# Ledger of designs, part 171: peptides against a protein of PDB entry 3B8E

Target 1, 230 residues: chain A of PDB entry 3B8E
Amino acid sequence: PFLIFIIANIPLPLGTVTILCIDLGTDMVPAISLAYEQAESDIMKRQPRNPKTDKLVNEQLISMAYGQIGMIQALGGFFTYFVILAENGFLPIHLLGLRVNWDDRWINDVEDSYGQQWTYEQRKIVEFTCHTPFFVTIVVVQWADLVICKTRRNSVFQQGMKNKILIFGLFEETALAAFLSYCPGMGVALRMYPLKPTWWFCAFPYSLLIFVYDEVRKLIIRRRPGGWVE

## One batch from the design tools (peptide; made by RFdiffusion4, then SolubleMPNN)

Design b2_p24_2_s1 (from b2_p24_2, 20 letters changed)
Fold by OpenDDE base, seed 1:
Structure b2_p24_2_s1 (fold): chain B 230 residues (1-230), chain A 24 residues (1-24)
Amino acid sequence: as target 1 above (230 residues)
Amino acid sequence: DELIEEAEKRALELLKKALELINS
């Protein structure tokens, strides 16, 4: 998210406080759950015959997995961000390069895509309104990510949901998301304004697409071992 | 159950630290 902010010079989609809540709140229990997840039999049950090559392969696989998860989360968050801003009159193309004027507190006549002028305070309200649904989108996407990370090749239906810590993590991050979204004072304390319940469902189609994509990917891997899709 | 309890404790500790950092 931060890289796109710098490159595209758009309004900040995710605040520092929200980032801290993700890193320390939502990611902690999931990370612990993954540490205790049962290793896929074809990957982790093999004793390293060649420690040098096997270590390199494992490091590459881990790096790719974390990179993919982060990219998927970012895409989901940015989708929600752009939808909210578009609903408020700021089309994605108009946001490009707008950051400088957006953050200038002395400019109170920033125009949206329809020529409406926005004060600094109004812009900041819209910006902070994006933080909560971005966060919630990340949580909903994490549900899918946590499940798909259980296996590299096996279907989710084959692996099942056996890790109690993982299940607990899903409830914990959801409860945290609900707390941050609806607890009084969070708008002032954390710059996370209350979220309409309908926005929780905006990420669901995306999560479903991730599941379908991952199942198709895994199916391809099973049918074509050693392909570039691995 | 013990692993869940440990995870919960760690998560709560980190959340408290995060809140302290935000309020500082």
Scores: peptide ipSAE 0.007, ipTM 0.269, DockQ to the pose 0.151
Fold by OpenDDE base, seed 5:
Structure b2_p24_2_s1 (fold): chain B 230 residues (1-230), chain A 24 residues (1-24)
Amino acid sequence: as target 1 above (230 residues)
Amino acid sequence: DELIEEAEKRALELLKKALELINS
């Protein structure tokens, strides 16, 4: 997200505090839960034919899968960001290169895509309005990510939701998201303005996309063991 | 508000420096 912000020179879609809350708050417990997840019975039953090469390949494939999921998460967040800004009069094309003028407190006449002028304060309000939905989008997408990461080959429908720690992690991240989104003072303290409940649903298509992606991936792995998608 | 803005600016600067260090 931050790299795209720099490259595209768009208004900041996600605040630093929000990033810290994601990295430290929402990801830690789920990551621990995955570490305690019983290794797929298949992973334990597979004697590594070559422990060195098979381990390295598996680590690379895992890293690639997480990278792809991370891209889908980022895409979901940016989608939410662009939708909010578009609803406020800033079309995505107009945001390109706008950062310099956007962040200048002395410019109070920044025009949107429709010729409406925005003061610095108004621009910052809409920017901060984007932070919370972006965060919530990430959390909602992480629900799917956490569930699918329980398995490498087996369908979630086969393995089920048996890990109580994972379930706890899902509730924790959701509770944190709700707290940051709706607690009084978060708009001032964390630059996270209150979120309309409808924005929670904006991420659902991306969560579904992750589920579909992972199920397809797992299906390919099951049908073609030893493939590069594994 | 000014303190928060300054803190955000500093945090962004630190993040930029960290990224530069990683890329370095």
Scores: peptide ipSAE 0.008, ipTM 0.271, DockQ to the pose 0.018
Fold by OpenDDE base, seed 2:
Structure b2_p24_2_s1 (fold): chain B 230 residues (1-230), chain A 24 residues (1-24)
Amino acid sequence: as target 1 above (230 residues)
Amino acid sequence: DELIEEAEKRALELLKKALELINS
């Protein structure tokens, strides 16, 4: 998020504290859940043919797959961000280079894509309105990530949902998202304003995309063992 | 709010400097 913010000079999609909540709050419990799920995964059952080379290849392939999933997660968050800003009159193209004027508290006449002027306070309300949906989008996409990480090669439908810790992780991250979205004071503490329940569904297409991506990936791995997608 | 905003600004400046160092 910060890289795109710096490069594109767009309004900040997520605050620093919110990013820390993602990294330490939403990612840690799922990571612990996945550590227990690894015992049931085909990754742990696979004996390396050559422990030195196969370990390196597997680590590279896993890193690449998680990197791709991370990019899809980021795209999902940014999509939600751009949708909210567009609904408030700021089209994505208009946001490019706008940060300097956006963050200047002395400029109270920043124009949107339709020529409407926005005060500093109004702009910050819209910005902070984006933080919560962006965060929730990441959490909803992480549902898919957590589920697909159960196995390297098998379909989710084949492996099932036997791990109670994984189910607990899904519940915990959802509860955390609800807490951060609706608890009084989060707008001040985390710059996360309350979220309309309908915005939870904005992330669902991206969760579905991750499921489709992973199922296709796993299908390719099953058909072509030892491919670069593994 | 001002303290959080200042902290975010400082964090962004540090990140920008770090990126400049990585790209140099």
Scores: peptide ipSAE 0.010, ipTM 0.277, DockQ to the pose 0.016
Fold by OpenDDE base, seed 3:
Structure b2_p24_2_s1 (fold): chain B 230 residues (1-230), chain A 24 residues (1-24)
Amino acid sequence: as target 1 above (230 residues)
Amino acid sequence: DELIEEAEKRALELLKKALELINS
């Protein structure tokens, strides 16, 4: 999220505290749960890692988690962000380079795409209105990510949902998302304003996309063992 | 609110510096 924010100089789509909630609140429990996930039937048949030649961190896992799936998550969040801003009069093209004026509290006449002037407070309200649905979108997409990360080769339908800790993690992150979205005072404390319930469904296509992507990937791995996608 | 905003600015600055180091 911050990469696009910096490159495009757009209004901040996700606050720092919200990012910390993702990193610490939503990712930790799932990460722990994956450590206790039951191994695939073929994983334990692999030869032990050679500590002298093998890298500490698997580049393929990094690429999958941060390069591919992470990009899909970000795209989902930014889609929601741009839709909300567009509904409030700020078209995506108009947001480019707007950050400097957007964050200046002394400028109270920033114009939207239709010539409507926005005060600093009004701009911050619409910005904070974007934070919550961005966060929720990430959480919903993470549901798919967490499930697919259980296995490297087997389909979710083959491996099943046996890890109770992972299931708990899914509920925990969902509960956290609901808490941050609807608890009174979050708009002031975390700059996350309440979310319309309909926005929860905006991320579902992206979650489905991740599932389809991973199932196709796993299918390729099963058909072509030792391929580059493994 | 001001503290959060300041923290956000600091985080952004650190990220920019990190990106500059990676791209150098």
Scores: peptide ipSAE 0.009, ipTM 0.270, DockQ to the pose 0.017; fails the geometry check

Design b2_p24_2_s2 (from b2_p24_2, 20 letters changed)
Fold by OpenDDE base, seed 3:
Structure b2_p24_2_s2 (fold): chain B 230 residues (1-230), chain A 24 residues (1-24)
Amino acid sequence: as target 1 above (230 residues)
Amino acid sequence: DELEKEAEERALKLLELAQKLINE
């Protein structure tokens, strides 16, 4: 999110503090849970035939898979961001290059796509209104990500939810999202204004997309063992 | 610093209002 903010010169979709909350608050417990996840099959206990080549291939495949999932997560967050800004009169094309004027507190006549002038305070309210939905979208998408990362080959329906730590991680992420979205003072402290409950559902299509993507990937792996899709 | 404090107070009031609206 921050990289796109810099590259596209758009208003900041997610604050640095909220990014830290994702990295430290939501990702840590799930990452630990995955470290304690039992091997899905005895095949996973087999040493690689060639430790040098097979390790490199696996690391590249894992990196690509996580990179793709992360990209889908970011797309979900940005979709929500652009929808909210568009509803407030700022079309995506108009946001390109607007950051300099947007962040200037001395400019109180920034025009939206329809010619309406926005004060600095009004712009910041809209910006901070985007932070919470963006964060919540990431959390909801992470639900699917955490579930799919539990296994490499087996479907979620086959492996089941045996890891209690993973379930706790999902609960913790959800509780943190609810706390940051609805606790008084979070708008001032973290630049996250309260979120209408309806916005939680906007992320569900992306969670489903990740789930379907991974199930298809795993299906291909099961049909073609030892393929480059692992 | 005073302007920041005033902005913070206004933001807090807006947040309280927003929470009231969400709870309705």
Scores: peptide ipSAE 0.018, ipTM 0.413, DockQ to the pose 0.028
Fold by OpenDDE base, seed 5:
Structure b2_p24_2_s2 (fold): chain B 230 residues (1-230), chain A 24 residues (1-24)
Amino acid sequence: as target 1 above (230 residues)
Amino acid sequence: DELEKEAEERALKLLELAQKLINE
């Protein structure tokens, strides 16, 4: 997200504090859950015929899968960001290169795509209004990520939702998202302004996309054991 | 013109919300 912000020179879609909350708050419990499940699965795996080669290949494949999921997650966040800005008069094309003027406190007449002038304060409020739904989008997408990462080869429908750690992770992420989104003072403290409840549903298509992607991936793995997609 | 008015109204609502958050 930060790299795209620099390259496209668009207003900052996600604040540093929000990123920190994602990395330390929402991602840790999932990562721990996955680490435990991987350890359990590795204990259940009979001795790999070649433990060094099979472990390295598996780690690389997992890292690629998580990288792809992370990309879909980022796309979901950026989609939410662009929708909010478009609803406030800033079309995506107009945002390109706008950051310099956007962040200048002395420019109070930045025009949107419709010729409306925005003060510095108004622009910053809109920017900070994007932070919360971007964060919430990430959390909602992470629900799907947690569910799909529970298994490497089996469908979610085959294993079910019996993992208490997974359920706890989903609850923790959701509770944190709700706290940061709706607790009084978060707009001042974290630059995360309150979110309309409808924005929680904006991320659902991306969660579904991740779910479909992983089910297709797992289907390919089951049909072609030892392929590059494991 | 209608889109501009809607954008203005939204901006004003956001400002009001921000002011409420600061005062709480």
Scores: peptide ipSAE 0.017, ipTM 0.430, DockQ to the pose 0.021
Fold by OpenDDE base, seed 4:
Structure b2_p24_2_s2 (fold): chain B 230 residues (1-230), chain A 24 residues (1-24)
Amino acid sequence: as target 1 above (230 residues)
Amino acid sequence: DELEKEAEERALKLLELAQKLINE
């Protein structure tokens, strides 16, 4: 998200503190929970890996999990960001290159896509209004990511949801998102303004996309063992 | 800094309003 902010020179869609909350608060418990996941049924039938030749995490897994899935997550967040800004009069095309003027406290006549002038305070309000939905979108998408990461080859339908710790992690992550979104003072402290409940649903299409993508990937792996997508 | 403070105060008021609306 921050890289896109720099490259596209758009208003910051997600604050640094919010990023830290994602990294340290949202990802830790789920990651720990995943470590206690039951072994994939197919994995337990395999012989122990050769530590001299085999890696626990191969480059293909890293590329898949942090590259492709990460891109889908980012797209989900940015989609929410652009929708909110568009609803406030800033179309995506107009946001390109706007950052410099947007962040300038002394410019109080930044125009939106419709010629309406926005003060610095007004701009910051709408910017901070984007932070919470972006964060929540990431959390919702991470639900799917966590579930798909529990298996490499088997479908979610085949492996099932047997890890109670993982389930707890999902609830904890959701509770944190709710706390940060709705607790009084978070708007000032974390630049996360309250979110309308409807915005939680904005991420669901992307979560579904991740599930579909992963199931297709796994299907390919099952049909073509040793492929580049494994 | 003063502009930021004013913005924060306005934001707080808006937050309160938003919370009221969400709770309706």
Scores: peptide ipSAE 0.020, ipTM 0.506, DockQ to the pose 0.026
Fold by OpenDDE base, seed 2:
Structure b2_p24_2_s2 (fold): chain B 230 residues (1-230), chain A 24 residues (1-24)
Amino acid sequence: as target 1 above (230 residues)
Amino acid sequence: DELEKEAEERALKLLELAQKLINE
């Protein structure tokens, strides 16, 4: 998120402290849950190969999986960010290059996509209003990510949801999201303003799409082993 | 602004370190 902020010169979608809370708080339990996930049936059936090459391939696959999860989370967060800003009059194209004026407290006439002028305080309220939904979106996407990443090739329906640690992780993330979203003082401490309950559902279609996409991907992998989809 | 940038850079470094630790 921060890299995109710098490159695109858009308003900051998520505070740095909040990013730390995501990476250290929300991702830790899921990562542990994945470590205790049962081996896939296909992995157990694999013939022993060269330990050196297999280890290297596995490490690469794990690294790619974590990288992909991070990208998916970022995409989900940015989607919600752009939706909120668009609802407030700032279209995504208009946000490009706007950061310099957006963050300047002495400019109180920043125009939105419809020609409305926004004061510095108004802009910051909108910016901070985006932080909480961005975070919540990441959590909701993580629900799907946890479910889909528990298996590389098998469907979640084939592997099952027997990992109690995974289930606990889902509840913990949800509780943390609720705490950060609604606890008094989070607006000051983390620049996360309270979120309307309706925004929790904004990420659900996106999460569902990711889930469906991954299930289709896995289906293709099972039918065409060694394809480019791996 | 510079302080915010520095804080952001520090946070990013911490995040990278944390991710490295999680991936180990």
Scores: peptide ipSAE 0.000, ipTM 0.249, DockQ to the pose 0.021

Design b2_p24_2_s3 (from b2_p24_2, 20 letters changed)
Fold by OpenDDE base, seed 1:
Structure b2_p24_2_s3 (fold): chain B 230 residues (1-230), chain A 24 residues (1-24)
Amino acid sequence: as target 1 above (230 residues)
Amino acid sequence: DKLIEEAEKRALELLERALELIES
């Protein structure tokens, strides 16, 4: 998210604090769960011919899969960001290069796509209104990741402990999202304004995309054992 | 980092185009 902010020179879609909350709160548990589940599944399916090289290969494959999922998560967040800004009069194209003027406190007449002028304070409210939905979008997409972890295991006995971890992860990230979204003072403290419940649904297509992506990936792996997609 | 940066840039461009298509 931050890289896109720099590259596109758009208003900041996700604040530093929210990024930290994602990295330390919402992404950590799912990432560990995903990595652990995948590593365990891969170890069970293939005896390493060379433990050193095959472990490295598996770690690379896990990293690539996680990286791809992370990219789709970011896309989901940005989709939500652009939808919110569009609803407030800022079309995506208009946002390109707007950051300099957007962040300038002395410019109080930044025009939206419809010619409406926005004060610095108004712009910052809209910006901060995007932070929470972006974060929540990531959380909702993470639900798909957790569900993917659940579906990777065919063993009922192994599903039990992991189901608890997954349920805990879902609870933790959802609780964090709810706290950040609805706790008074978060707008000031974390630059996260309250989220309308309808915005939770904006992430669902991307959650579905992640789910479909993983199912397709698994299908390819099942049909072509030893492919680069493993 | 460079690959991520390029991927993010492309992803943003695609998203913007998609949004333009939805709005049209």
Scores: peptide ipSAE 0.000, ipTM 0.226, DockQ to the pose 0.020
Fold by OpenDDE base, seed 5:
Structure b2_p24_2_s3 (fold): chain B 230 residues (1-230), chain A 24 residues (1-24)
Amino acid sequence: as target 1 above (230 residues)
Amino acid sequence: DKLIEEAEKRALELLERALELIES
């Protein structure tokens, strides 16, 4: 997110505090839950591997898969960001290069795509309004991510949802997201303004995309064992 | 369960510290 923020010179889509909440608050419990996930039914049925070479290759492939999921997650967040700004009069094309004027407290006449002038305070309200739904989008996408990450080869339909710890992690993550989104004072403390409940559903297409991506990936792995898609 | 609880506690403590740093 920060790299795109710098390169595109757009208003900040996700605050540092929000990132900390994701990394330390939302991701930790689910990640621990995955460590206690039931082993894949096929793990012990796999042929012996070369312990020196195959482990390293597999770790790299897993890292690539997580990287791809992370890109889809980021795209979901940015989509939400651009939709909110567009609803407030700032079309994506107009945001390019706007950051310098956007962040200048002495400029109170920044124009949107429709010629409406925005004060510094108004702009910051809109910016901080984007932080919460971006965060929530990440959480909703993480639901799918956590579910699919239970296995590397088997479909979620084959593995099932038996890990109660994972379910608890999903609940905790969602509860934290709701707390940060709706608790009074979060706008001042965390620069996260209240979210319309409808924005929780904005991320669902991306969650579905991740789910479909992983199911297709796993299908390819099952059909072509030892491929680069693992 | 204990590990999760400890991790959650630590995460909350880190968030609280982060908030304190922002308020300072």
Scores: peptide ipSAE 0.000, ipTM 0.269, DockQ to the pose 0.065
Fold by OpenDDE base, seed 4:
Structure b2_p24_2_s3 (fold): chain B 230 residues (1-230), chain A 24 residues (1-24)
Amino acid sequence: as target 1 above (230 residues)
Amino acid sequence: DKLIEEAEKRALELLERALELIES
C-alpha cells in the first residue's frame, strides 16, 4: 500500500500505525495458529524426491503463490480506498499526482473531480475515513488467506476447519478490526474513523477471488503432480 | 487542535450513522 502511495503519488490510503496493527496485531495469532496446524496428510508422507531441488522449487512456488495472494489482497484494499474517495468526489484518475497538494496544509482549495474545493481539514477527514475500511478490507481478505494457507494440496472442503487455534485467530483478528473501527478515540489515536457496516462487504468479492484462485491452484496441483504450479 | 476537534466530531457523526445503519 505504501509503495503505491509513493509511486502513484496519491493520498495515503493507510496510515503507518494501521499497517503496524496489521503486521503485528492481526497476523501474529494467525501465524502461530498455522504453526500448530495439523500436518496435511500428503505433506508428511511424501518424501522429497530430490531434497535440494524440490525444496528450492517448493519455496519459490510458495513465494509466488503468496505473492499473488498478497497482490489480490492489496487490490482489495485499494478498491475500497478508491470507492470511498470516488463517493466523496475524487475519481481515481484525479488522485494521481495529487498527494503533494493534498498534504499541504496551506492549500485549502484542492479541487475534486467535480470542481468542488476542499480545505485541508476536509481532505484529512476523507483520508482518515479511508484508513478504517482499508484496514478492514485487509482483515477480511486475510480470513481467506489464512484458511487457504492451512492446506497445500487438499481442498479446504476436504481438509476442513479442524484447527481450533486458527478459528480463534480469525475471531481475534475480527475482534481487533471491530475494536479499531468502532472504539471511541481511534480516529484521533490511529486516524481510523468509524466504519459503516456496509464497507465490510466490499472485501468479500476479493476473499472469494482468493478462495477460487487457491482452489484452482490446488486442483491443478492434484491433476498435475510435480508440475510447475506445485 | 481544530483539526483534531473536527476529526473527533466527524468520527462521532460516522459512529452515529453506523449505529443507525446497524439498527435499521
Scores: peptide ipSAE 0.000, ipTM 0.174, DockQ to the pose 0.030
Fold by OpenDDE base, seed 3:
Structure b2_p24_2_s3 (fold): chain B 230 residues (1-230), chain A 24 residues (1-24)
Amino acid sequence: as target 1 above (230 residues)
Amino acid sequence: DKLIEEAEKRALELLERALELIES
């Protein structure tokens, strides 16, 4: 999120403190939980034939997996961000390069896509309105991503939810999202204004899509072992 | 258990580095 903010020069979609809350509070427990996950098959219990090459391959696979998950999560968050800004008169194309004027407190006549002028205070309210739903969207997407990452080939329905640490991680993420979204003072402390309950559902279609996509992918892998999709 | 502990340590180190980068 922060990288896109810098590269595209758009208004900040997610505060640095909120990013920290995701990394420390949301991602840590789930990541640990995946390390404790039981081997999917007896093949995974076998020692590497070549410790040097197999370790490198595993590290690359893990890095790619985490990178892909992070990109998918960011995409979901940015979708929510652009929807909220569009509803407030700022179309995505208009946001490109707007950061300099957006963050300038002395400019009180920044125009939206429809020619409406926005004061600095009004712009910051809209910006901070995006932070909470962006965060919540990431959490909701993570529910699906974590469940998906539990297995490579087996369906979630076949493997089941045996890892109690994973379940705890999902609960912790949800509790943190609720706390940051609804606790008084978070708007001042974390620049996260309270979230309308309806916005929790905005990410569900996206999470469902990812879940369905992965189940289809796994189904293909099961039908064609050793395919390029693996 | 040692692998998990090492992974946790590396994750914490990465987080600390990320924090330092954000503060800079």
Scores: peptide ipSAE 0.006, ipTM 0.249, DockQ to the pose 0.036

